# Peptides against a protein of PDB entry 2FGR: the designs that were tried, part 9

Target 1, 331 residues: chain A of PDB entry 2FGR
Amino acid sequence: SSVTLFGIVDTNVAYVNKDAAGDSRYGLGTSGASTSRLGLRGTEDLGGGLKAGFWLEGEIFGDDGNASGFNFKRRSTVSLSGNFGEVRLGRDLVPTSQKLTSYDLFSATGIGPFMGFRNWAAGQGADDNGIRANNLISYYTPNFGGFNAGFGYAFDEKQTIGTADSVGRYIGGYVAYDNGPLSASLGLAQQKTAVGGLATDRDEITLGASYNFGVAKLSGLLQQTKFKRDIGGDIKTNSYMLGASAPVGGVGEVKLQYALYDQKAIDSKAHQITLGYVHNLSKRTALYGNLAFLKNKDASTLGLQAKGVYAGGVQAGESQTGVQVGIRHAF

## One batch from the design tools (peptide; made by RFdiffusion4, then SolubleMPNN)

Design b1_p8_5_s1 (from b1_p8_5, 5 letters changed)
Fold by OpenDDE base, seed 4:
Structure b1_p8_5_s1 (fold): chain B 331 residues (1-331), chain A 8 residues (1-8)
Amino acid sequence: as target 1 above (331 residues)
Amino acid sequence: ETVVSWVP
């Protein structure tokens, strides 16, 4: 048996030129290249090809020293694994987000990531971004000649908000093909939530693909998120992403990613473009810089996620520019 | 595993 302590401390100086009041924000932020974390994990060989596992992981906020506390909300699982794959019990990434966010060249963090996995409808559930779930059972297949899949179900435990009585129920999964330089996957999920105290289904469909040419990698996402409300009509967003990355001089990586968020309920689009650079000082330590531009049209109020500095919205139709320069250290 | 920044 082994127990591994692991983590990442990622801290940056960040700037955004606009907040919700139209004012600039700047300071020390976190998680610009990778989400800062502290974790414990381990495995026990049970014989016959069966293993038990545990994984406990929480987010680290290096700017304030976790002043709001520490928890294992990132992952808190016990598992059995073997030739059949892996079964997990506990809070985790839902299978759809675990697979489909892997196509994000900005690792689902900082000011550059794909923001499609979002609470688009002011959903009142804790996990209405479709990223994680409480009370989750997950199953992941082995890789069979490139083909793999993951499935999950989360219990609502009769959580009520207003008249909604099944908040937090998740069902979803993906199918994928991962072989050498190619990855492609399709994810489907439904989550039950509340909007304005009324029962709402959050339906999500995501297609992702990437190809590594060695000299560069291309990656793309197509997503539709629909909050189906009993009253007031659907809140639908179509999100698109295309990104490229390339190694630079054997010690660096440059990344460019574009995303479009077509917010149908407000007939408004947002355009995000991000340039990122990572400079590896070692296998464990990197310097990085991100430059992002977010253009909101019409009623769109999206903001860049400069965690620890400003992650809120902007005024309708306003553009936001963000910069992060930081250090990532893995242990 | 994919690194996801949003913990609710």
Scores: peptide ipSAE 0.050, ipTM 0.558, DockQ to the pose 0.032; fails the geometry check
Fold by OpenDDE base, seed 5:
Order: sequence, then structure tokens, then C-alpha cells
Structure b1_p8_5_s1 (fold): chain B 331 residues (1-331), chain A 8 residues (1-8)
Amino acid sequence: as target 1 above (331 residues)
Amino acid sequence: ETVVSWVP
């Protein structure tokens, strides 16, 4: 059998020009280009094309040395795989997020990522951003001439919040076509949660596509999230993303990504534009810089996610500028 | 990545 130890330490100097008080924040932050992580994984060949697998992965916080502890909340799975595909048991990315976040050119981290996978409604569930779930069973098909799919179900285990009795239940999946330079996917999910102690369904639909032209890659996302509340009406957000990346001189990559978040419940939009550059010093070590601008309109209070420095909101209608300069090291 | 292989 084999066991692989792996990880990333990504630490940056970050700045944002506004917090919730209108003041600047700066310091040492984490996970600007990739989420810092430590993991163990392995496989066992059981014969006949059947394999067992495990994966344990937790987030690393290089700025404070994991002062709040270490856990395997990123992934903690056991699996069987073969010609039938892969079945996973345990906490993981839900199938919808696993596939649809892959179109984010900023790796779903730092100040540049698509922020559509969010708790838009003050949901009281632990994973109301639609990214991961506890008690998850997942199935991933093989790739059939480009076509592939993933499905998942997470048990609520009768978790209650207020009058909500199915909190944490997830059902969802995607269908995709992955062939050469093209990737396209459709994802659907429902997660049960609570808002204000009342049962709420978090419904999500996401379309993603990318095409690699060799000289550049284009990527896009279209998403709708709805928190369907029994009282107070639906909290709906339509999120859009378009990004481009290009290799630079064989040692670098430049990225540009735009996102729009149309927050229907407050009739307010936010616009995010991010320019990023990664300079590869080796296959394992890179320098990077990100410059992000977030424009909130009307009642919108979104903030850039400068993890370890400031990830809170801003005042309504305020704009925020963020910068990250850091080192990413993979091992 | 660091790969540790163990054969009993």
C-alpha cells in the first residue's frame, strides 16, 4: 500500500483599504493563491480493478501556527473505486462545489475568487455556503467519452435548530463534459438549514464552462442561490463570473477575473475585479500578487476575503481595494 | 509530495 504526505504553505502580506469602520487593515495573511493545507492520502489495490482509498486533509494557518487547532474538515474520506467510478464516505466537498469551483481561476481562495458559494441569508447551518458537508456519501462516474457526473447525499442525523429538524441534509449532483480543452458542467443542489430558527431550503443551480486556447484560458460561471424561507420570502442571489488566464514567459501566469453578485433580497449589486500574477520559482514554489477591487452598490456590504487579515464586510455602498503578495510552497 | 511506501 502507499501513503502520500502532501501539503501547501501559502502565506502573504495583505492589505485592504476599508473594514466595517472604514479603516485600513494590513498584516500577514494565509491562502492567497491556494488554500494552505496538510494531508495524508493513500490507496490499496484490492485486485480485479477495485481500489480502496483514504484522504485526510486539513487547513494550515501559517500566520498563527494553527492556534485554533488542526482538523480534517477539508476532507476526511474513505473510498472504493474501480470501473464503476468512485464511492466516497465522509466529509468532503459536495459534488456540486467540487466540480463547479474548478472554473474559478483563483482556486476558490484569496481576494480574487468567485464568492457565489456563500451563506447569503445568515443560515445557521455549519456549511450553508454550499461547499462541503458532513455525513456525506458521494458517487463519481468514470469519464465516458467526456461525459461524467457526480452525486451526493448528506445525512442530517436529526440535527435541529429552532423548529428546523433536518439541518445539514444535502442532495445534489452535476453532469459534465470534459474533453481536451473544453469543460462544461451543470450542478443542482438542495441543502436544508435554518434561518432565524425556521426551516429553510438552500437551493443552488450553477453552470460552468472553460476553454483552454493554449495561449489563454477562458472560464465562466452562472449561479443562482435561493434561501427559501417559510416567513419573509426568498433570499435570492444571482452570481456571474468571467475570467481569463494566460501563461507568461513559461514561468508565470496572469489572471483577470470579473464577478457580479446581484443580491435580489436587498436589490443591490456588487462588482469584483481581480488581477493576479503567479511567478513560478520552481514546480513547488511560487511568488504571487493579487490586486482586487470590490464595488458595493446600494445596500451591499460584501468584503474581500483577505484571510488572516480581514474577511469581514464593509459599510453599505462602500468600495474596497485589496492587495496580497505572498509565497506558495507545495510539498 | 512525499510518498511513503510500506510493504509488510
Scores: peptide ipSAE 0.057, ipTM 0.787, DockQ to the pose 0.664
Fold by OpenDDE base, seed 1:
Structure b1_p8_5_s1 (fold): chain B 331 residues (1-331), chain A 8 residues (1-8)
Amino acid sequence: as target 1 above (331 residues)
Amino acid sequence: ETVVSWVP
């Protein structure tokens, strides 16, 4: 049998001009172009077109050597796959995030990504960003002439927070069309959580599309998140993204992405613009640079996610500029 | 990626 060992070490020098105190932060950060990771995976052919699989993946923090430890919280699945598609058991990306983050030209990491998959409401669940779930069962269809889908359910296992029961229960899925240069998807999800110790539903709807023109790719996202509290008003955010990427000189890629986060509960908007460049030194090693500008309006306090340097908020209505320059190495 | 051979 064989096991594939794989990983990425992505480390950068990062700068942001403002933190929560209005001061600059700079240092060595991680995961600016791709999330740094270490993983193990393998498959077994069971005959008849059936395969067993496993996947274990954890995040690597190259700046501190994983001082907080190592785990398989990125993915820890066992699976069966075949002509029927794939069934996965274990912690993973939920189907909605797995599909809809694929339209993010910044790969859901660094200072440039779409930040719509977020805990907008101080939800007390560990995965209230809608990205992953514990106790997850997922099913992915084959591709039928472009059409594909994914579904997931996560058990709450009677987890409680305050008066909220069923915390961590997820149900969701997507439908998609992926054919040649075109991709389009619709995702729906609900997660049970708590806000202020009270039962809350995190409802999410996301539309994504991309088209590859060869010379450039366009990509877009439309998302609504609602934290529906049993007591109190809804906490709603509408998030929008439009991005473009283009190959440069056969060895580089330039990316430009805009996002708008309309935070309805505080009647406040944030605008994010990011320019990125990746220079491939090889198939496995790249240099990269990201330049991001985040403009908060009114009561908005969003910060760029310069992981390892500063990922907190800023003062209300403040703008933040961020830079990352780094090395990505895959093995 | 690195492939490690093993026997279960």
Scores: peptide ipSAE 0.058, ipTM 0.804, DockQ to the pose 0.547
Fold by OpenDDE base, seed 3:
Structure b1_p8_5_s1 (fold): chain B 331 residues (1-331), chain A 8 residues (1-8)
Amino acid sequence: as target 1 above (331 residues)
Amino acid sequence: ETVVSWVP
């Protein structure tokens, strides 16, 4: 049998001009271009086209040396794969996030990503951002002439919060077409959670598409997230993203992405625009810079996710500017 | 035997 050791260390200097008190924050941050990680993985050929696999992956925090500990919360799966596709057992990205975050040109990382995959309602579940799940079974089809799909179910195991008795149950999936320069996908998911100790359904629908023109790539997302509450009404957010990327001089990549978050429960919008640059020093090492601007209107309090420096909100109606400059090293 | 490999 074989075991592969792999990882990324990504550390940056970050600045945001406003926190929740209206003050600036700056320091050493983590995961500005790629999430820092340590992982182990392997495969075994079982014959007849059947393979077993395992994957164990945890986040690294280079600024504090993992002071809060290390775990495999990024992925902890065992799998079987073959001509039928792949079945995975264990904590992972849910199928909807695994597919639909692929259209985010900032790869769901740093101050520039699409922030639609979020806990919009102060949900009390551990994964109410719709990104990962515990107790997950996933299935991914092969690619059939461009068409592919993924499905997942996570068991609630009778986990309770307040009066909610199905917390952590997930059901979801996507259908996609991936052929040459074109990718397009539709994802649907429902997660059971609690808000204020009351049972709440987190419903999500996401459309994504991208086209690679060779000289540039365009990408887009349309998402609706709805926390359905029996008391107090629904918390609905419509999120939109449009991005472009282009190679620069054979060693660099420039990215520009805009997102709009229309937060219906508070009648408030937030606008995000991010410029990013990655400079490859090698196949494994890059320098990067991100510049993001987040404009909150009315009651909106969204903050940029400068992990390791400041990832909280701002005062209602305030704008936030963020900068990250860092090194990414893969091993 | 398990071979531990580094992915470059």
Scores: peptide ipSAE 0.032, ipTM 0.695, DockQ to the pose 0.137

Design b1_p8_5_s2 (from b1_p8_5, 5 letters changed)
Fold by OpenDDE base, seed 2:
Structure b1_p8_5_s2 (fold): chain B 331 residues (1-331), chain A 8 residues (1-8)
Amino acid sequence: as target 1 above (331 residues)
Amino acid sequence: EVVLSWVP
């Protein structure tokens, strides 16, 4: 039998020109190109094409040495896999986020990623961003002629908040076509939560596509997130992303990505544009730089996610500029 | 990555 120890340490110097008070923030940040992590994984061959697996993964914070502790909240799964695909039990990425974040050229990390997978409504559930779930069962099909799918269900375990009695229940899935240079997917999810102590459904629909032209890759996302409330009306956000990446000199990659967040409940838009560069010093070590601009309109208060430095909002209608320069090391 | 192996 075998167990693999693996990880990434990604630490940067980061700057944002505005916080919630209008002041600049700067310092050491984490996870600018890839999320810093420590993990254990392994597989057992059970014969006949059946395998057992486990995966335990937690986040590392290199700036403070994990002062808040360590856990396996990134992934803590046991699985069976074979010709039928893979069944997983335990906390993980929900199938919709696992597939649809693959179209984000910034890999859902740092100041440049698509921010559509968010708690838009001050939802009181632990995972109201639609990224991960506790108590999750998931199934992933094999790839058959390019066609593939994933499905998931998370138990609420009778978690209550206010009058809401099913908080944390997730149901969702995707269908996809992945063949050569083309990828396209449709994802649908519903999560039960609470807003203001009242039962609320977080509904999500996401379309993604990418094409690799060899000299460049194009990628796009279309998303609607809707917190359906019986009182006070729905909180709806339409999010759009378009990005391009290209290899540079065989050792680098340049990325440019634009996103629009149309926040219908406050009749306000935010525009994000990010330029990123990764320089590979080896297969395991890279230098990187990100430059991001976030323009809020009207009542919008979105902030760039400079993790470890500042990830809060800004004043309504304010623009924010962010920079990250760092080292990523994998082992 | 480090691979730890044993005979079960």
Scores: peptide ipSAE 0.152, ipTM 0.810, DockQ to the pose 0.690; fails the geometry check
Fold by OpenDDE base, seed 4:
Structure b1_p8_5_s2 (fold): chain B 331 residues (1-331), chain A 8 residues (1-8)
Amino acid sequence: as target 1 above (331 residues)
Amino acid sequence: EVVLSWVP
């Protein structure tokens, strides 16, 4: 049996040149290279190849010292694992996001990440970005010659918003092939939510792949998210990502990632390009810099996610430039 | 595997 205390403190100086008013924002931000966190995890050997586990993890906001409090919203699971794989009970990443965000070279945080896992429709559910769920049961297979899968179901517990009566229900999963330098995955999910107090299904399909050439890694994502409303047209977004990373001088990593968000309901595109550099001072401590450019077209109002400084939208058709320079420390 | 992601 073991219990591990672990965490990451990632804090940066961040700048964005435009907010919703067209003004610049700057200050101390968090989670620019990795999401800052504090966690407890442990395992118990039950014999016969069976293990019990727990995992409790919350986000750390180093800029304000968690002024809004601390919780285990990142993960709060109890698990059984063995030759059959792993069953998890509790709030976690949904299986689709857990697998498909792994292709994001910016680790689903800061100003550079793939933003496809988003609430595209002003959904009123707490997790309408498709990343996590409450009341979740998850199952993950072992890896069989590269093949693996994950499945999940989250109970809505009769949560209602307006006339919607199944808010927070999730069903989804992925199939994957992970072997040596190659990873490829297909994810499917449906989540029930509300938009304007009306029942809405959030359907998601995501294809991801990566290949590590040793000297560089390539990664890609293709996603469609569709909010199917009972009244009104579908809110569909097609999101695309292509990224490359390479080791630099044995102590660094450079990353370049492009994403396109084709927002069909407003017939508008957004283009994101991000250059990142991580300089490892040790195995646990790194300096980093991110430079991101987000170009909105037409009615698009997307903003870069400079957490702790500004994560809101911009004016329609406006471009936003963001910078983060920070320290990541793991323990 | 521990995946880094946004908290909603």
Scores: peptide ipSAE 0.039, ipTM 0.539, DockQ to the pose 0.034
Fold by OpenDDE base, seed 5:
Structure b1_p8_5_s2 (fold): chain B 331 residues (1-331), chain A 8 residues (1-8)
Amino acid sequence: as target 1 above (331 residues)
Amino acid sequence: EVVLSWVP
C-alpha cells in the first residue's frame, strides 16, 4: 500500500482591460498554467492483479489562502482496478470532460483554455458546465492496442429545482484511440438540469484529436452543447478549437490556441486567441506568461477567466485583453 | 497500472 501527498501552487499577477463596466481589473490571481491543488492518493495491492485506490483532491487559492475553505470537490473517489480496467465511485471529472479536456493545450485553466465546457444557458445545476459530477460511478477500460473507453453515470438522488426532479443525473462516455503521437476521441453526454425552474437536458457531443510531431504538437476540439428546454427552445453552442505547442530551447514551451464559440441562441460569435509561454526552472517549478484576446461580436458577453482577479463577462460586442504572469510549483 | 487520471 502507498499514500502520496501531492499538490500544485500556481499564483500569478493578472490584468484584464475590461470588466462588465468597461473598467480594467488587475491583481494577484490563481491557477494560470495549472489548477492549484492539494491531494492525497493511494493504492493497495489486493493480489491477483486487483488494486484498491483512493483519491482526494481539492483546489488551492494562493491569493487568499483558501478563505472560503477547503474541500475535495476536484476528486473524491474510491476505486478498484485490474486487468478489467478501473471502476471509480465518488465525485470526479465525468468521463467526457476527463478525456476531451486533455486536448486543451492550456490545461483547462487560466485565460487561454477552451471554454466550451460551460453553462451556456443559466442552468441551475451545480455542475452544468459538464466538467464534474456528484454521485458518480465511472468505468475506464484498459488500453487495447490504442483503443480505450470510459463511461459514467451519476445519480440525481431525486434532487429537485422547480418542477425538475432529476437534476444532476449524468450519463456519458467516450471512445478513444491513443497510440504513440496520435490521440483521437469522441465523447457523448447528457446531464439533467433546470433552467428557470423547468427540466432541461444538457446534451454534449465532443470530438478531439492531437498529434505530436516532436518539433510541435497540434490539437483540436469540435463541440456542440445543447440545453434542451421544455419552453423557449434550445440553447445551442458550437465550439471549435485549434492549438499548437512547441518546445523551446529544451527548457520552455510556447503555445498558441484559437477558439470560436458560435452561440446560436443569440446569433453571436466569440473569438479567443491566446499566446502562452512556460519556462521550466526545474521539473517542479516554472515561470509562465499568457496573453489572451477575446473578441465578442453582436450580443456575445464572454469574459476571460482570470481566476482570483476577474472572471465575469463584458458588455455585449466588447473585446477583452488579458495577461497573466506567474509561478507554478508542484510537489 | 491504469494511469487514466490526467486531472487538469
Scores: peptide ipSAE 0.031, ipTM 0.543, DockQ to the pose 0.047
Fold by OpenDDE base, seed 1:
Structure b1_p8_5_s2 (fold): chain B 331 residues (1-331), chain A 8 residues (1-8)
Amino acid sequence: as target 1 above (331 residues)
Amino acid sequence: EVVLSWVP
């Protein structure tokens, strides 16, 4: 048996022209092309086509050396896999985010990613962005003729916030078709949370598709997130994404992605457009650059996620420009 | 990635 130590160190120089005060921010940021991580994983063949597995993964912050500590909050799973698929126990990406973020050409990180997987309603749960869950059981089917699916349930363990008594309960899954150049998926999820100390359901529906034309790849997402409060109106966001990527000279990749976030509760839209380039110096080392523009309308206050430099909002109706230039190294 | 030999 073997244990694989793996990781990515991704650090950049980042700039945003506006913060919440209208001032520029700049410095060293992290995770501009891929989330920086350190992990351990392994498998054991149990015979008969059955395998045990483990995966422990935490985020690395190269700018401050993990000053806030290290943990395995990215993934901490034990699994059984075989011809039936894979069952996982432990904190992980929820099945919906694991599948539907695969259509994001910016890999759900840096200033360019689709930001639809968000806490749109000041939800008080730790994972109200719909990305990961504690106490998660997940099942993933094999791929059969292109068709595949994933399902997950997370226990709330009677976690309470205010009057909400089921905080952190997740139920969700996806169905997908992955065959050659085509991928398409539908994801559905519900998470129990609290907003203002009141029980709230975070409902999510996401459609994703991509097609690889060889010379270029197109990818798209359609998402609705709805925080249904027991008391008060729904907080609904419709998010849309369209992206294209193309290989450049066998060693590079150019990416362009647009997203629209229609925030219904504040009747306000935000537009995000990002140009990215990755230059592979080797199989493991790349240089990259991202240029993003975020246009908030009306009451929208969204900010680009320049992790390690500035990831907060801006003033209502303000536009933000962001740049990241960095090194990604995988081991 | 570094592959470590499993020691029981």
Scores: peptide ipSAE 0.137, ipTM 0.807, DockQ to the pose 0.553; fails the geometry check

